Peptides against a protein of PDB entry 3VZA. Designs and how they scored, part 24

Target 1, 98 residues: chain A of PDB entry 3VZA
Amino acid sequence: RVERLCKSKELFEERLGLEIRRIHNEQLQFIFRHIDHKDPDKPYMFTLSINEQGDYEVTSCTPPLDCISEFQLKVRETNNFSAFIANIRKAFTALSFK
Target 2, 62 residues: chain B of PDB entry 3VZA
Amino acid sequence: AAYVTQLYYKISRIDWDYEVEPARIKGIHYGPDIAQPINMDSSHHSRCFISDYLWSLVPTAW

## One batch from the design tools (peptide; aimed at target 1 E26 L28 T62 F81)

Design b2_p17_8_s4 (made by RFdiffusion4, then SolubleMPNN; from b2_p17_8, 11 letters changed)
Fold by OpenDDE base, seed 1:
Structure b2_p17_8_s4 (fold): chain B 98 residues (1-98), chain C 62 residues (1-62), chain A 17 residues (1-17)
Amino acid sequence: as target 1 above (98 residues)
Amino acid sequence: as target 2 above (62 residues)
Amino acid sequence: SVVEQGEKLLQKLLSIK
């Protein structure tokens, strides 16, 4: 099963173009690739934590997204983490065309 | 790895078929109302297309 | 450790819905 778990992670990373890393101070780093079709390896990333109030908090976003604060509010309201991540990817995709 | 794979599932709602050959992207996407099969030949598509397609399955409605 | 801290966050994330 350990083998399958490792394979699962690799498949998700490659197929979704999303790497998830554990970062210092109880944070997760989400690294999107495969955003820019002309530069598939270019990373688009953000870091996330749970603050002392128990709320999702984006601690960094590179490149910056104007909508990230609104998305943070929306995920706090809805707890729809899937939509949160998907909307961030959509925003990064839109940014890659500008 | 168990936690991160669970997180991937919570994000994507995709369950992969791990028994197929590496060139086959096969799995199931569990949408809110219906489960849809995924079955692609990776050699027919770019990495970016594959990722875009899979992400297109994920609802963005809050 | 960083790994342990990340696991805590992951567990919190996985506790929703």
Scores: peptide ipSAE 0.304, ipTM 0.933, DockQ to the pose 0.818
OpenDDE base, seeds 2, 3, 4, 5: peptide ipSAE 0.302, 0.230, 0.249, 0.251; ipTM 0.933, 0.928, 0.928, 0.928

## One batch from the design tools (peptide; aimed at target 1 R21 I50 F81, target 2 Q6)

Design b2_p18_1 (made by RFdiffusion4)
Pose (drawn by RFdiffusion4):
Structure b2_p18_1 (pose): chain A 98 residues (1-98), chain B 62 residues (1-62), chain P 18 residues (1-18)
Amino acid sequence: as target 1 above (98 residues)
Amino acid sequence: as target 2 above (62 residues)
Amino acid sequence: EDEMDDDTFETIMNKLNE
């Protein structure tokens, strides 16, 4: 029951290396791990809210990505949240080789 | 708890097989077209490869 | 973490699952 839900969350966290945290001020923090193969536990994170207009809004990105504003505009236009997350992870992987 | 796991599905389109040994990464990936099985031995791979591989199943086209 | 209330959280999750 609830055990299955917790198990599902842990499988996703471990397997995708992605944690989702509800934090202060109506935000969700997405934390990617398993990005740098030399340091698998190092986090890359961004925070997101739904603003008063009902739009996706990235409220911070640590470390910064120069393309995340473009991604914000794209996710608003297409409503493709899956591709938004996938492209942010690709950007953090690339940043790790810079 | 249910809302976060639902969002993981929205993001990855993966449904896990919860009835397998912990060492097996088993599930199905869904898409526009036919669903694809996943059955990997976690002992054969690094945590990073597993994550990178699973994420490669997620389309990046907008 | 977990500083957000349940109704706000549910609303956000519904939006993200659209």

Design b2_p18_1_s1 (made by RFdiffusion4, then SolubleMPNN; from b2_p18_1, 14 letters changed)
Fold by OpenDDE base, seed 5:
Structure b2_p18_1_s1 (fold): chain B 98 residues (1-98), chain C 62 residues (1-62), chain A 18 residues (1-18)
Amino acid sequence: as target 1 above (98 residues)
Amino acid sequence: as target 2 above (62 residues)
Amino acid sequence: ANQMSEEVAKKMFQKLLE
């Protein structure tokens, strides 16, 4: 049901602090909030596409993460998308303490 | 919304209980080994704590 | 181990881009 799906999305967005948007040029934008406990609404985000070779490609990351290129390599190798997203969140969390 | 909710599940492996009151965060996390129930009183925790907790359920091993 | 499930995720990702 549409109502359930809409509620589901809202629950995920609020509870995970993760918003997923489709943006221009066939990209998905992942926006993390609830990272900085002192500023819960501060966004930490990255954009992702699938390149011509069919591989995940991070097209932007704000704020930048030193590890993002390694994570891109890892997700290409493992196709573990869940771990990919979770590790990015962990990295953003670590960055918020710097 | 169907695709995005499916993506959320593939990311988090969480299935929410949609029949509870808003103050209750109830669901199930399906880990690789066991299914872990989620049952939190949202009024007892900050938004950040809740998110951190839920994400802690998601394995980060590649 | 998660190949099947992860492939579904990638397909869903692609569907979101459509």
Scores: peptide ipSAE 0.323, ipTM 0.934, DockQ to the pose 0.068
OpenDDE base, seeds 1, 2, 3, 4: peptide ipSAE 0.309, 0.247, 0.231, 0.244; ipTM 0.933, 0.924, 0.923, 0.923

Design b2_p18_1_s2 (made by RFdiffusion4, then SolubleMPNN; from b2_p18_1, 13 letters changed)
Fold by OpenDDE base, seed 5:
Structure b2_p18_1_s2 (fold): chain B 98 residues (1-98), chain C 62 residues (1-62), chain A 18 residues (1-18)
Amino acid sequence: as target 1 above (98 residues)
Amino acid sequence: as target 2 above (62 residues)
Amino acid sequence: SNQMSEEVAEKMFNKLLK
């Protein structure tokens, strides 16, 4: 099972171009790659925590996204975490073309 | 790794086939309406194309 | 609304942070 889990993580990281890390101060870091086809290894990142109210809170976003605050509001309203992550990737993709 | 892989599934709704050769990207995406098979030859595509394709399977509607 | 998914995500989130 451990071997399968390790392989699973590696497959997701490579195929989705998404790495998920636990970082200091009780945060998760999401690192997107494979965004810029001309620079596939360029990272696009954001960090996430749960605040005292129990709400998702984006604590950083690199490069910055104008829409990130709206997405934070949307995920709090809809609880659609999948759409939250997918929309952030979509926004990073759009940013890579500028 | 168990929690992170579960998180990946909740994000992507993709379940991989772990019994195929590395050059084959095989799995199933479980969409809200239908289950869509994934079956790609990785040698035919760039890493970016593969990622873009897989993410295109994930709904962005809130 | 996607309450079930949120609950699972939050559970996993918290467990990952422990």
Scores: peptide ipSAE 0.244, ipTM 0.928, DockQ to the pose 0.071
OpenDDE base, seeds 1, 2, 3, 4: peptide ipSAE 0.225, 0.173, 0.223, 0.231; ipTM 0.925, 0.922, 0.925, 0.923

Design b2_p18_1_s3 (made by RFdiffusion4, then SolubleMPNN; from b2_p18_1, 12 letters changed)
Fold by OpenDDE base, seed 3:
Structure b2_p18_1_s3 (fold): chain B 98 residues (1-98), chain C 62 residues (1-62), chain A 18 residues (1-18)
Amino acid sequence: as target 1 above (98 residues)
Amino acid sequence: as target 2 above (62 residues)
Amino acid sequence: SDSMDEETAKKMFDKLLK
């Protein structure tokens, strides 16, 4: 099972181009790669925490996204975490063309 | 690793087939209404194309 | 980035996976 879980993580990281890291102060760091087809290893990332009210809170975003505050509001309203992450990736993709 | 893989599933709704050769990207995407198979030859596509394709399976409607 | 201990990581994942 341990080997399966390790393999699973590696497959998700490579195929989705998404790395998830646990960092200080009870935060998760989401690192997207494979965004820029000219530079597949260029990272696009944000960090996420749960605040005292129990709500998702984006604590950083690099490069910055104009829509990130709106997405934070949307995920709090809908609790659709999948759409939240997917929309952020879409936004990073759009940014890579500019 | 158990928690992060659960999170990957929560995000993507993809379950991989771990019994195939490394060059084969095989799995199932579970959409709201329909489950669809994934079956790709990784040697035929760039890493970026593969990622873009898989993410295209994930609904963005809130 | 400093990685969290397993207990703290578990709490964070539990919250996100709820």
Scores: peptide ipSAE 0.221, ipTM 0.925, DockQ to the pose 0.764
OpenDDE base, seeds 1, 2, 4, 5: peptide ipSAE 0.190, 0.100, 0.152, 0.174; ipTM 0.929, 0.917, 0.925, 0.928; seed 4 fails the geometry check

Design b2_p18_1_s4 (made by RFdiffusion4, then SolubleMPNN; from b2_p18_1, 12 letters changed)
Fold by OpenDDE base, seed 1:
Formats: structure tokens, C-alpha cells, sequence
Structure b2_p18_1_s4 (fold): chain B 98 residues (1-98), chain C 62 residues (1-62), chain A 18 residues (1-18)
């Protein structure tokens, strides 16, 4: 089971180009790669926490996204975590063409 | 690893086939309407193309 | 919308932080 779980994590990281890390102050860091076809290893990342109210809160975004605050509102309203992450990736992708 | 893999599934709704060779990207995407098979040869595509394709399976509608 | 997924995600989130 442990071996299977490790393999699963590696497959998701490579194929989705998404790494999920636990970082200081009780946060998760989401690191997207494979965004810029001209620079596949360039990271696009944001950090996420659960605030005192129990809501998702984006604590950082690099590079910054103008739409991140709206997405935070949307995920709180819809509880659609999948769409939240996918829309952030779409926004990073659009930014890579600027 | 159990928790992070669960998180990946909640995000992507993809379940991989772990019994194939590394060059074969095989799995199932579970969308709201119908399950869609994934079966591609990674040697024929760039890393960015593969990621873009897989993410294209994930709905962005709120 | 998937409230159940959100709830599970939060539980997983908490466990990842432990």
C-alpha cells in the first residue's frame, strides 16, 4: 500500500505538473509546473490555509493573479474545490502568454 | 501519501492504472456525466501537452 | 458545486497539516 501511494503521488506530480507541499504556519503550497511551454519547469504557485472561520484563504500567489480574490470568494460560495484549483491553473496559463 | 493522493483525486477526478509501463499514461477520468478513459503514449507528447490535456478534462464551471 | 468534496478536502487538508 505504501509503495502504491508513493507511486500515485509521483504520477500525479509529473502528469498534472502539480506539487502539493505542507509548509510553515499550517499552510499548503500548490506548485504548478508545465504551464509555460517555453519554460516547463517555471513554477507558478499559491499557498492556502483554513482561517479561523473555517474558510479557505489564499495567503500568497506567485506570480500574482488579479482574479485570485474572486476565486477565493467563488470556492467559499460553491464549495467546488476542483474548479477552484483548475481555474487558478487556467489563470496562470493565460498569464504565461502575456 | 494517502491524504495527498486523496486530494489529487478530489481535484482531478482521475484514477490511474498502476499496472502499465511508465511510458503509458492510462487511467480514468470520472466526470459528472460519463467516465472517460485516458490512454496515451507519453513518448509522443511534451510534458506541457500532457498536463494541459489532463487538466482540460477537469471542469472549470463553478 | 460539491459540498461533500469540499468537506472531504478540508478533512484531508487538516490531516496534511498534522
Amino acid sequence: as target 1 above (98 residues)
Amino acid sequence: as target 2 above (62 residues)
Amino acid sequence: SDEMSEEVAKKIFDKLLK
Scores: peptide ipSAE 0.322, ipTM 0.934, DockQ to the pose 0.073
OpenDDE base, seeds 2, 3, 4, 5: peptide ipSAE 0.248, 0.244, 0.239, 0.284; ipTM 0.926, 0.926, 0.926, 0.933

Design b2_p18_2 (made by RFdiffusion4)
Pose (drawn by RFdiffusion4):
Structure b2_p18_2 (pose): chain A 98 residues (1-98), chain B 62 residues (1-62), chain P 18 residues (1-18)
Amino acid sequence: as target 1 above (98 residues)
Amino acid sequence: as target 2 above (62 residues)
Amino acid sequence: SEYHGPDKDDLLKKLLAK
């Protein structure tokens, strides 16, 4: 029951290396691990809210990505949240080789 | 708890097989077109490869 | 560090509704 739900969350967290945290001020924090193969536990994170217009809004990005504003515009336009998350992870992987 | 796992599905389109040994990464990835099985031995791979591989199943086209 | 109030799920519901 609830055990299955917790198990599902843990499987996703471990397997995708992605954690989602509900934090202060109506925000979700997305934490990617398993990005840098030399340091698998190092986090890359961004925070997101739905603003008063009902739009996706990235409220911070640590470390910063220069493309995340473009991604915000794209996710608003297409409503493709899956691609938005996937492209942010690709950007953090690339950043790690800079 | 249910709402976060639903969002994982929305993001990855993966449904896990919850009835397998912990060492097996088993599930199905869904898409526009036919669903694809996943059945990997976690002992054969690094955590990073597993994550990179699974994420490679997620389309990046907008 | 995390919010566990009664409306904690509302932001997830908005994401799922989109």

Design b2_p18_2_s1 (made by RFdiffusion4, then SolubleMPNN; from b2_p18_2, 8 letters changed)
Fold by OpenDDE base, seed 1:
Structure b2_p18_2_s1 (fold): chain B 98 residues (1-98), chain C 62 residues (1-62), chain A 18 residues (1-18)
Amino acid sequence: as target 1 above (98 residues)
Amino acid sequence: as target 2 above (62 residues)
Amino acid sequence: EEDTSPDKDAILQKLLAM
């Protein structure tokens, strides 16, 4: 099972181009790669916590996204975490073309 | 790794087939209405294309 | 892979429970 779990994580990281790290102060760092086809290793990332009210809170976004505050509101309203992450990736992708 | 892999499923709704050779990207995406099989030869595609394709399976509707 | 501490897993557990 341990080997399978390790393999699973590696497959997700490579195939989705998404790394998930636990960082200080009970936060998660989401690192997207494979966004820019001309620079596949260029990272696009944000950090996330759950605040004292129990709500998703984006604590950083690099590069910054104008839509990140709206997405935070949407995920709080819908609790659709999958759409939240997918929309952030979509926004980073759009940003890479500018 | 258990919680992280569970989070990947929460995000992507993808379940990989771990019994195939490494070059084969095989699995199932579980959408709200249908299960979409995934079966790709990674040697035929760039890393970016593969990622873009897999993410395209994930609905962005809130 | 190193074993994770309960404290490090707290955010993941909270997130997965939502």
Scores: peptide ipSAE 0.556, ipTM 0.942, DockQ to the pose 0.460
OpenDDE base, seeds 2, 3, 4, 5: peptide ipSAE 0.382, 0.310, 0.374, 0.316; ipTM 0.939, 0.931, 0.938, 0.931; seeds 3, 5 fail the geometry check

Design b2_p18_2_s2 (made by RFdiffusion4, then SolubleMPNN; from b2_p18_2, 9 letters changed)
Fold by OpenDDE base, seed 5:
Structure b2_p18_2_s2 (fold): chain B 98 residues (1-98), chain C 62 residues (1-62), chain A 18 residues (1-18)
Amino acid sequence: as target 1 above (98 residues)
Amino acid sequence: as target 2 above (62 residues)
Amino acid sequence: DEDNSETKDDILEKLLAM
């Protein structure tokens, strides 16, 4: 089956509620939606780069997460990028209930 | 879009079935153990529920 | 990355470098 890349992106964006953008200064922006069930379109965001040492670096997080620095350490240690993103989403979800 | 879709797979380990009607959320999640099918009727669920469910498939253990 | 003992997937680097 021929991959439908454009459709795939759209499906991921809608179904995961996650948009990924390239932004200035060689950064990726991750935008979570569908976090707050009362406000599904409210964005929860962080930006990521790879620093000069080749390590993942969170360059911003909105709203702020107390755990983000620990997660940055964990992903550097484990290289488990999937768990990194999933844990950030979980943290944003927890924050939405406060 | 190729790199972005690859990144989505790196994150979610989900492969979508693109040949189904829009209301059907169908795919496969490839976890560390057994691959499991995804097959949902989106009309039966909220967008937030669907997202929460799909993310629940992604392990958070480091 | 299915196996972190293998070479890291460069997808992120590719995305950042484009």
Scores: peptide ipSAE 0.364, ipTM 0.937, DockQ to the pose 0.072
OpenDDE base, seeds 1, 2, 3, 4: peptide ipSAE 0.352, 0.303, 0.353, 0.285; ipTM 0.938, 0.930, 0.938, 0.929

Design b2_p18_2_s3 (made by RFdiffusion4, then SolubleMPNN; from b2_p18_2, 8 letters changed)
Fold by OpenDDE base, seed 3:
Structure b2_p18_2_s3 (fold): chain B 98 residues (1-98), chain C 62 residues (1-62), chain A 18 residues (1-18)
Amino acid sequence: as target 1 above (98 residues)
Amino acid sequence: as target 2 above (62 residues)
Amino acid sequence: EEDTGPNKDDILQKLLSL
């Protein structure tokens, strides 16, 4: 089971180009790669926490996204976490073409 | 690792087939309507293309 | 399966607490 779980994590990391890490102060770091086809290893990342009200809160975003605050609002309204992450990746992708 | 893999499923709605050869990307994407199979030869595509394709399966509608 | 939200999401809470 442990071997399969490790393999699963590695497959997701490589195939989705997404790493998920626990960092200090009870936060999750989401690191996207494979965004820029000219530089596949260039990271695009944000950090996420749950505040005292129990709401998703983006604590950092690098590079910055103008839409990140709106996405935070949308995920709080809809609870659609999948769409939240997918839209962030879409936004990073759009940014890579500028 | 169990929790993070569950989170990956929560995000992507993808379940991998772990019994195939490493070069074969095989699995199932579970959407709101019909589940769709994934079956790719990774040697025929760039890493970026593969990621873009898989993420294209994930709905962005809120 | 639909998202249960952060207050009901055991996965995220467990990940954040570890």
Scores: peptide ipSAE 0.384, ipTM 0.940, DockQ to the pose 0.084
OpenDDE base, seeds 1, 2, 4, 5: peptide ipSAE 0.383, 0.382, 0.328, 0.385; ipTM 0.940, 0.939, 0.932, 0.940; seeds 1, 5 fail the geometry check

Design b2_p18_2_s4 (made by RFdiffusion4, then SolubleMPNN; from b2_p18_2, 9 letters changed)
Fold by OpenDDE base, seed 5:
Structure b2_p18_2_s4 (fold): chain B 98 residues (1-98), chain C 62 residues (1-62), chain A 18 residues (1-18)
Amino acid sequence: as target 1 above (98 residues)
Amino acid sequence: as target 2 above (62 residues)
Amino acid sequence: EEYTGPNANDILQKLLSL
């Protein structure tokens, strides 16, 4: 089971190009790679916490996304975390073309 | 790693086949209404293409 | 609806509490 879990994490990281880390001050860091086809290892990342009210809170976004505040609102309203992450990746992808 | 893998599933809705050779990307994507098989030869695609393809399976509708 | 287990928020809270 432990071996499978480790393998699963590695497969997701490589295949989705998404790494998830727990960092200081009770935050999660989401690191996207494989965004820029010319530079597949270039990271696009954001950090996330859950505030004292229990709401999703984006604490940083690098590079910055104009839409991130709207996405934070949407995920709070819908609790659709999958769409939240997918839309962020889509936004990062669009940014990489500029 | 249990919670992390659970989170990956909540994000992607993908369940991997862990019994295949490393070059084979095989699994199932569980969409909202239909399950779709994933079966790719990774040697035939770039890492970016593979990721883009897999993410294309994930709905962006809120 | 179908049982989906803990939602992402629950998982996130567990991750952040470890």
Scores: peptide ipSAE 0.595, ipTM 0.949, DockQ to the pose 0.071
OpenDDE base, seeds 1, 2, 3, 4: peptide ipSAE 0.583, 0.575, 0.590, 0.577; ipTM 0.949, 0.948, 0.949, 0.948

Design b2_p18_3 (made by RFdiffusion4)
Pose (drawn by RFdiffusion4):
Structure b2_p18_3 (pose): chain A 98 residues (1-98), chain B 62 residues (1-62), chain P 18 residues (1-18)
Amino acid sequence: as target 1 above (98 residues)
Amino acid sequence: as target 2 above (62 residues)
Amino acid sequence: SSLSAKELLQKIMSLPPD
């Protein structure tokens, strides 16, 4: 029951290396791990809210990505949240080789 | 708890097989077109490869 | 789920902070 839900969350966290936290001020924090193969536990994170217009809004990005504003505009336009998350992870992987 | 796991599905389109040994990464990836099985031995791969591979199943086209 | 990713986000955000 609830055990299955917790198990599902842990499987996703470990296998995708992605954790989602509900934090202060109506925000979710997405934390990617398993990005740098030399340091698998190092986190790359961004925070997101749904603003008063009902739009996706990235409220911070640590470390910064220069493309995340473009991604915000694209996710707003297409409503493709899956691609938004996938493209942010690709950007953090690339950033790690810069 | 259910809301976060639902969002994982929305992001990855993966449904896990919860009835397998912990060492097996088993599930199905869904898409526009036919669903694809996943059955990997976690002992054969690094955590990073597993994550990179699984994420490569997620389309990046907008 | 019958809810969109945005609707799920809103549901999650409506909950108390961790």

Design b2_p18_3_s1 (made by RFdiffusion4, then SolubleMPNN; from b2_p18_3 with S2P K6L Q10K M13L)
Fold by OpenDDE base, seed 1:
Structure b2_p18_3_s1 (fold): chain B 98 residues (1-98), chain C 62 residues (1-62), chain A 18 residues (1-18)
Amino acid sequence: as target 1 above (98 residues)
Amino acid sequence: as target 2 above (62 residues)
Amino acid sequence: SPLSALELLKKILSLPPD
């Protein structure tokens, strides 16, 4: 099972172009690749924590997204984490077209 | 990394078939209404196309 | 044991950084 878990993570990372990393100060880093077809390895990333109130909190976003604050509000209201991540990727994709 | 793989499922709603050869992208996407199979030959597509396609399966409605 | 996304995040965040 451990081997399968490792394989599963690798498959998700490669196929979704999404890496999830635990970083300092109780944060998760979400790194999107495969966004820019001209530069597939270019990273688009944000960091996320759970604040003292127990709410999702975006602590950084690179490159910046105008919509990230609204998405944070929406995920807090709906608890739809899937839509949250998918919308961020959609926004990064739109940004990659300049 | 059980929690991380579970998180990937929560995000994508994709369950991979781990028994096929590496070049075959095979699995099931569990959408809100109906589950749909995924079955692609990765050698026929770019990495970006594959990712875009898979993400297109994930609803963005809140 | 199915967990919500929030619960999963809390579990992951309880681990040391990679």
Scores: peptide ipSAE 0.703, ipTM 0.956, DockQ to the pose 0.843
OpenDDE base, seeds 2, 3, 4, 5: peptide ipSAE 0.701, 0.700, 0.702, 0.700; ipTM 0.956, 0.956, 0.956, 0.956

Design b2_p18_3_s2 (made by RFdiffusion4, then SolubleMPNN; from b2_p18_3 with Q10E M13L)
Fold by OpenDDE base, seed 4:
Structure b2_p18_3_s2 (fold): chain B 98 residues (1-98), chain C 62 residues (1-62), chain A 18 residues (1-18)
Amino acid sequence: as target 1 above (98 residues)
Amino acid sequence: as target 2 above (62 residues)
Amino acid sequence: SSLSAKELLEKILSLPPD
C-alpha cells in the first residue's frame, strides 16, 4: 500500500503538473507546472493555510493573480475546493498568454 | 502520504489505474453526472497537453 | 468517514514540513 501511495503521488504530480508541499508556518504550497507550453517547467505557485477562524487563506501567489482574493472568498462561501484549485490553474493559464 | 493522495482526489476526482504500463495514462474521472474514462498514450502528447486535458475534466463552477 | 478537503488540509498541516 505504501508503494501504491508513493506511485499515486508521483502520477498526480506528473500528469496534473501539480505538486503539493507542506512548508513552514503551517502552510501548503501548491506548485503548478505544464502551464506555459513554451516553458513547461515554469512554476506557478500559491500558498495556503487555515487561519484561526478555520477559513482558507491564501498567503502568497506567484505570479500574482488579481482574482485570487475573489477565489478565496468563493471557496469560503461554497467550500468547493476542487473548483478553487481548478480556477486558480485556469487563471494561471490565462496569465501565461501575457 | 495517504492524506496527500486523498487531497489529489478531492481536487481532481481522478482515480488512476496503477496496473498498466507507465506510458499509458489510464483512469477514471468522476463527474457529478457521469464517469469519464481516461485512456491516453503519453508518447503521443506533450506534458502540457496531457495536463491541460486532465484539468479540462475538472469543473470550475462554484 | 471520508475527510473533507479542509479536514485533509488540517491533517497535512499537522505534519512536519518536508
Scores: peptide ipSAE 0.722, ipTM 0.957, DockQ to the pose 0.808
OpenDDE base, seeds 1, 2, 3, 5: peptide ipSAE 0.720, 0.721, 0.721, 0.719; ipTM 0.957, 0.957, 0.957, 0.956

Design b2_p18_3_s3 (made by RFdiffusion4, then SolubleMPNN; from b2_p18_3 with Q10E K11L M13L)
Fold by OpenDDE base, seed 5:
Structure b2_p18_3_s3 (fold): chain B 98 residues (1-98), chain C 62 residues (1-62), chain A 18 residues (1-18)
Amino acid sequence: as target 1 above (98 residues)
Amino acid sequence: as target 2 above (62 residues)
Amino acid sequence: SSLSAKELLELILSLPPD
């Protein structure tokens, strides 16, 4: 199953254009690519942690998103992590057109 | 990692078919109402199109 | 039962550094 897991990760990374990394200080980095059709490898990323209260906390967002604080609130309220990630990607996509 | 792949599923609700040829993007998206088959020839699409399409399957409603 | 996204995140974050 190890081979399958490795393949699975690679397929998700390539097909979704989403890489997930563990970084310092107990954070996860979510790196979106394939956002800008003119520059498919340009990264759009944010970092996420679970704070001491047990809540999702966005610790960085590059490039900045005006809506990220609202999305953090929404995911805390709904616990819909899928929608959280999808909406961030949607926002990055919209930003790429500017 | 196993947890990371599970996280990808939690995000996308996509289960890939791992037994097909590399050029074939085949899987199933499990939406709230009906499972949607995915079956694409990657050679017919750009990487960005493929990603956009797959993400379009993921609901953004909170 | 499947793990929640938050539980998965916590598990991932609990793993030893690479």
Scores: peptide ipSAE 0.697, ipTM 0.956, DockQ to the pose 0.754
OpenDDE base, seeds 1, 2, 3, 4: peptide ipSAE 0.691, 0.690, 0.693, 0.690; ipTM 0.955, 0.955, 0.956, 0.955

Design b2_p18_3_s4 (made by RFdiffusion4, then SolubleMPNN; from b2_p18_3 with Q10E M13L D18E)
Fold by OpenDDE base, seed 2:
Structure b2_p18_3_s4 (fold): chain B 98 residues (1-98), chain C 62 residues (1-62), chain A 18 residues (1-18)
Amino acid sequence: as target 1 above (98 residues)
Amino acid sequence: as target 2 above (62 residues)
Amino acid sequence: SSLSAKELLEKILSLPPE
């Protein structure tokens, strides 16, 4: 099972181009790659925490996204974490074309 | 790794087939309607295309 | 024992930082 779990993580990281890391101060870092077709390794990332109220809180976003605050609100309202992550990736993708 | 892989599933709703050759991207995407199979030859596509395609399976509606 | 996304985050955050 451990071997399978490790393989699973690697498959997700490579195929989705999404790395999830536990970083300092009780935060998760989400690193998107494979966004810019001209520079597939260029990272697009944000950090996320659960605040004292138990709500999702984006603590950083690089590069910055104008829509990130709205997405934070939406995920708090809908609790649709999948859509939250997918929309962020979509926004990063759109930004890469600018 | 268990929690992380579960999180990946919560995000993507994809379950991989782990018994295929490394170059074969095979799995199942689960959605609100009908589950759809994934079956790609990674050697035929760029990393960006593969990622874009897989993410295209994930609904963005809130 | 299926966990929600938020619960999974909390579980992950309970682990030491990488």
Scores: peptide ipSAE 0.725, ipTM 0.957, DockQ to the pose 0.847
OpenDDE base, seeds 1, 3, 4, 5: peptide ipSAE 0.725, 0.724, 0.723, 0.724; ipTM 0.957, 0.957, 0.957, 0.957

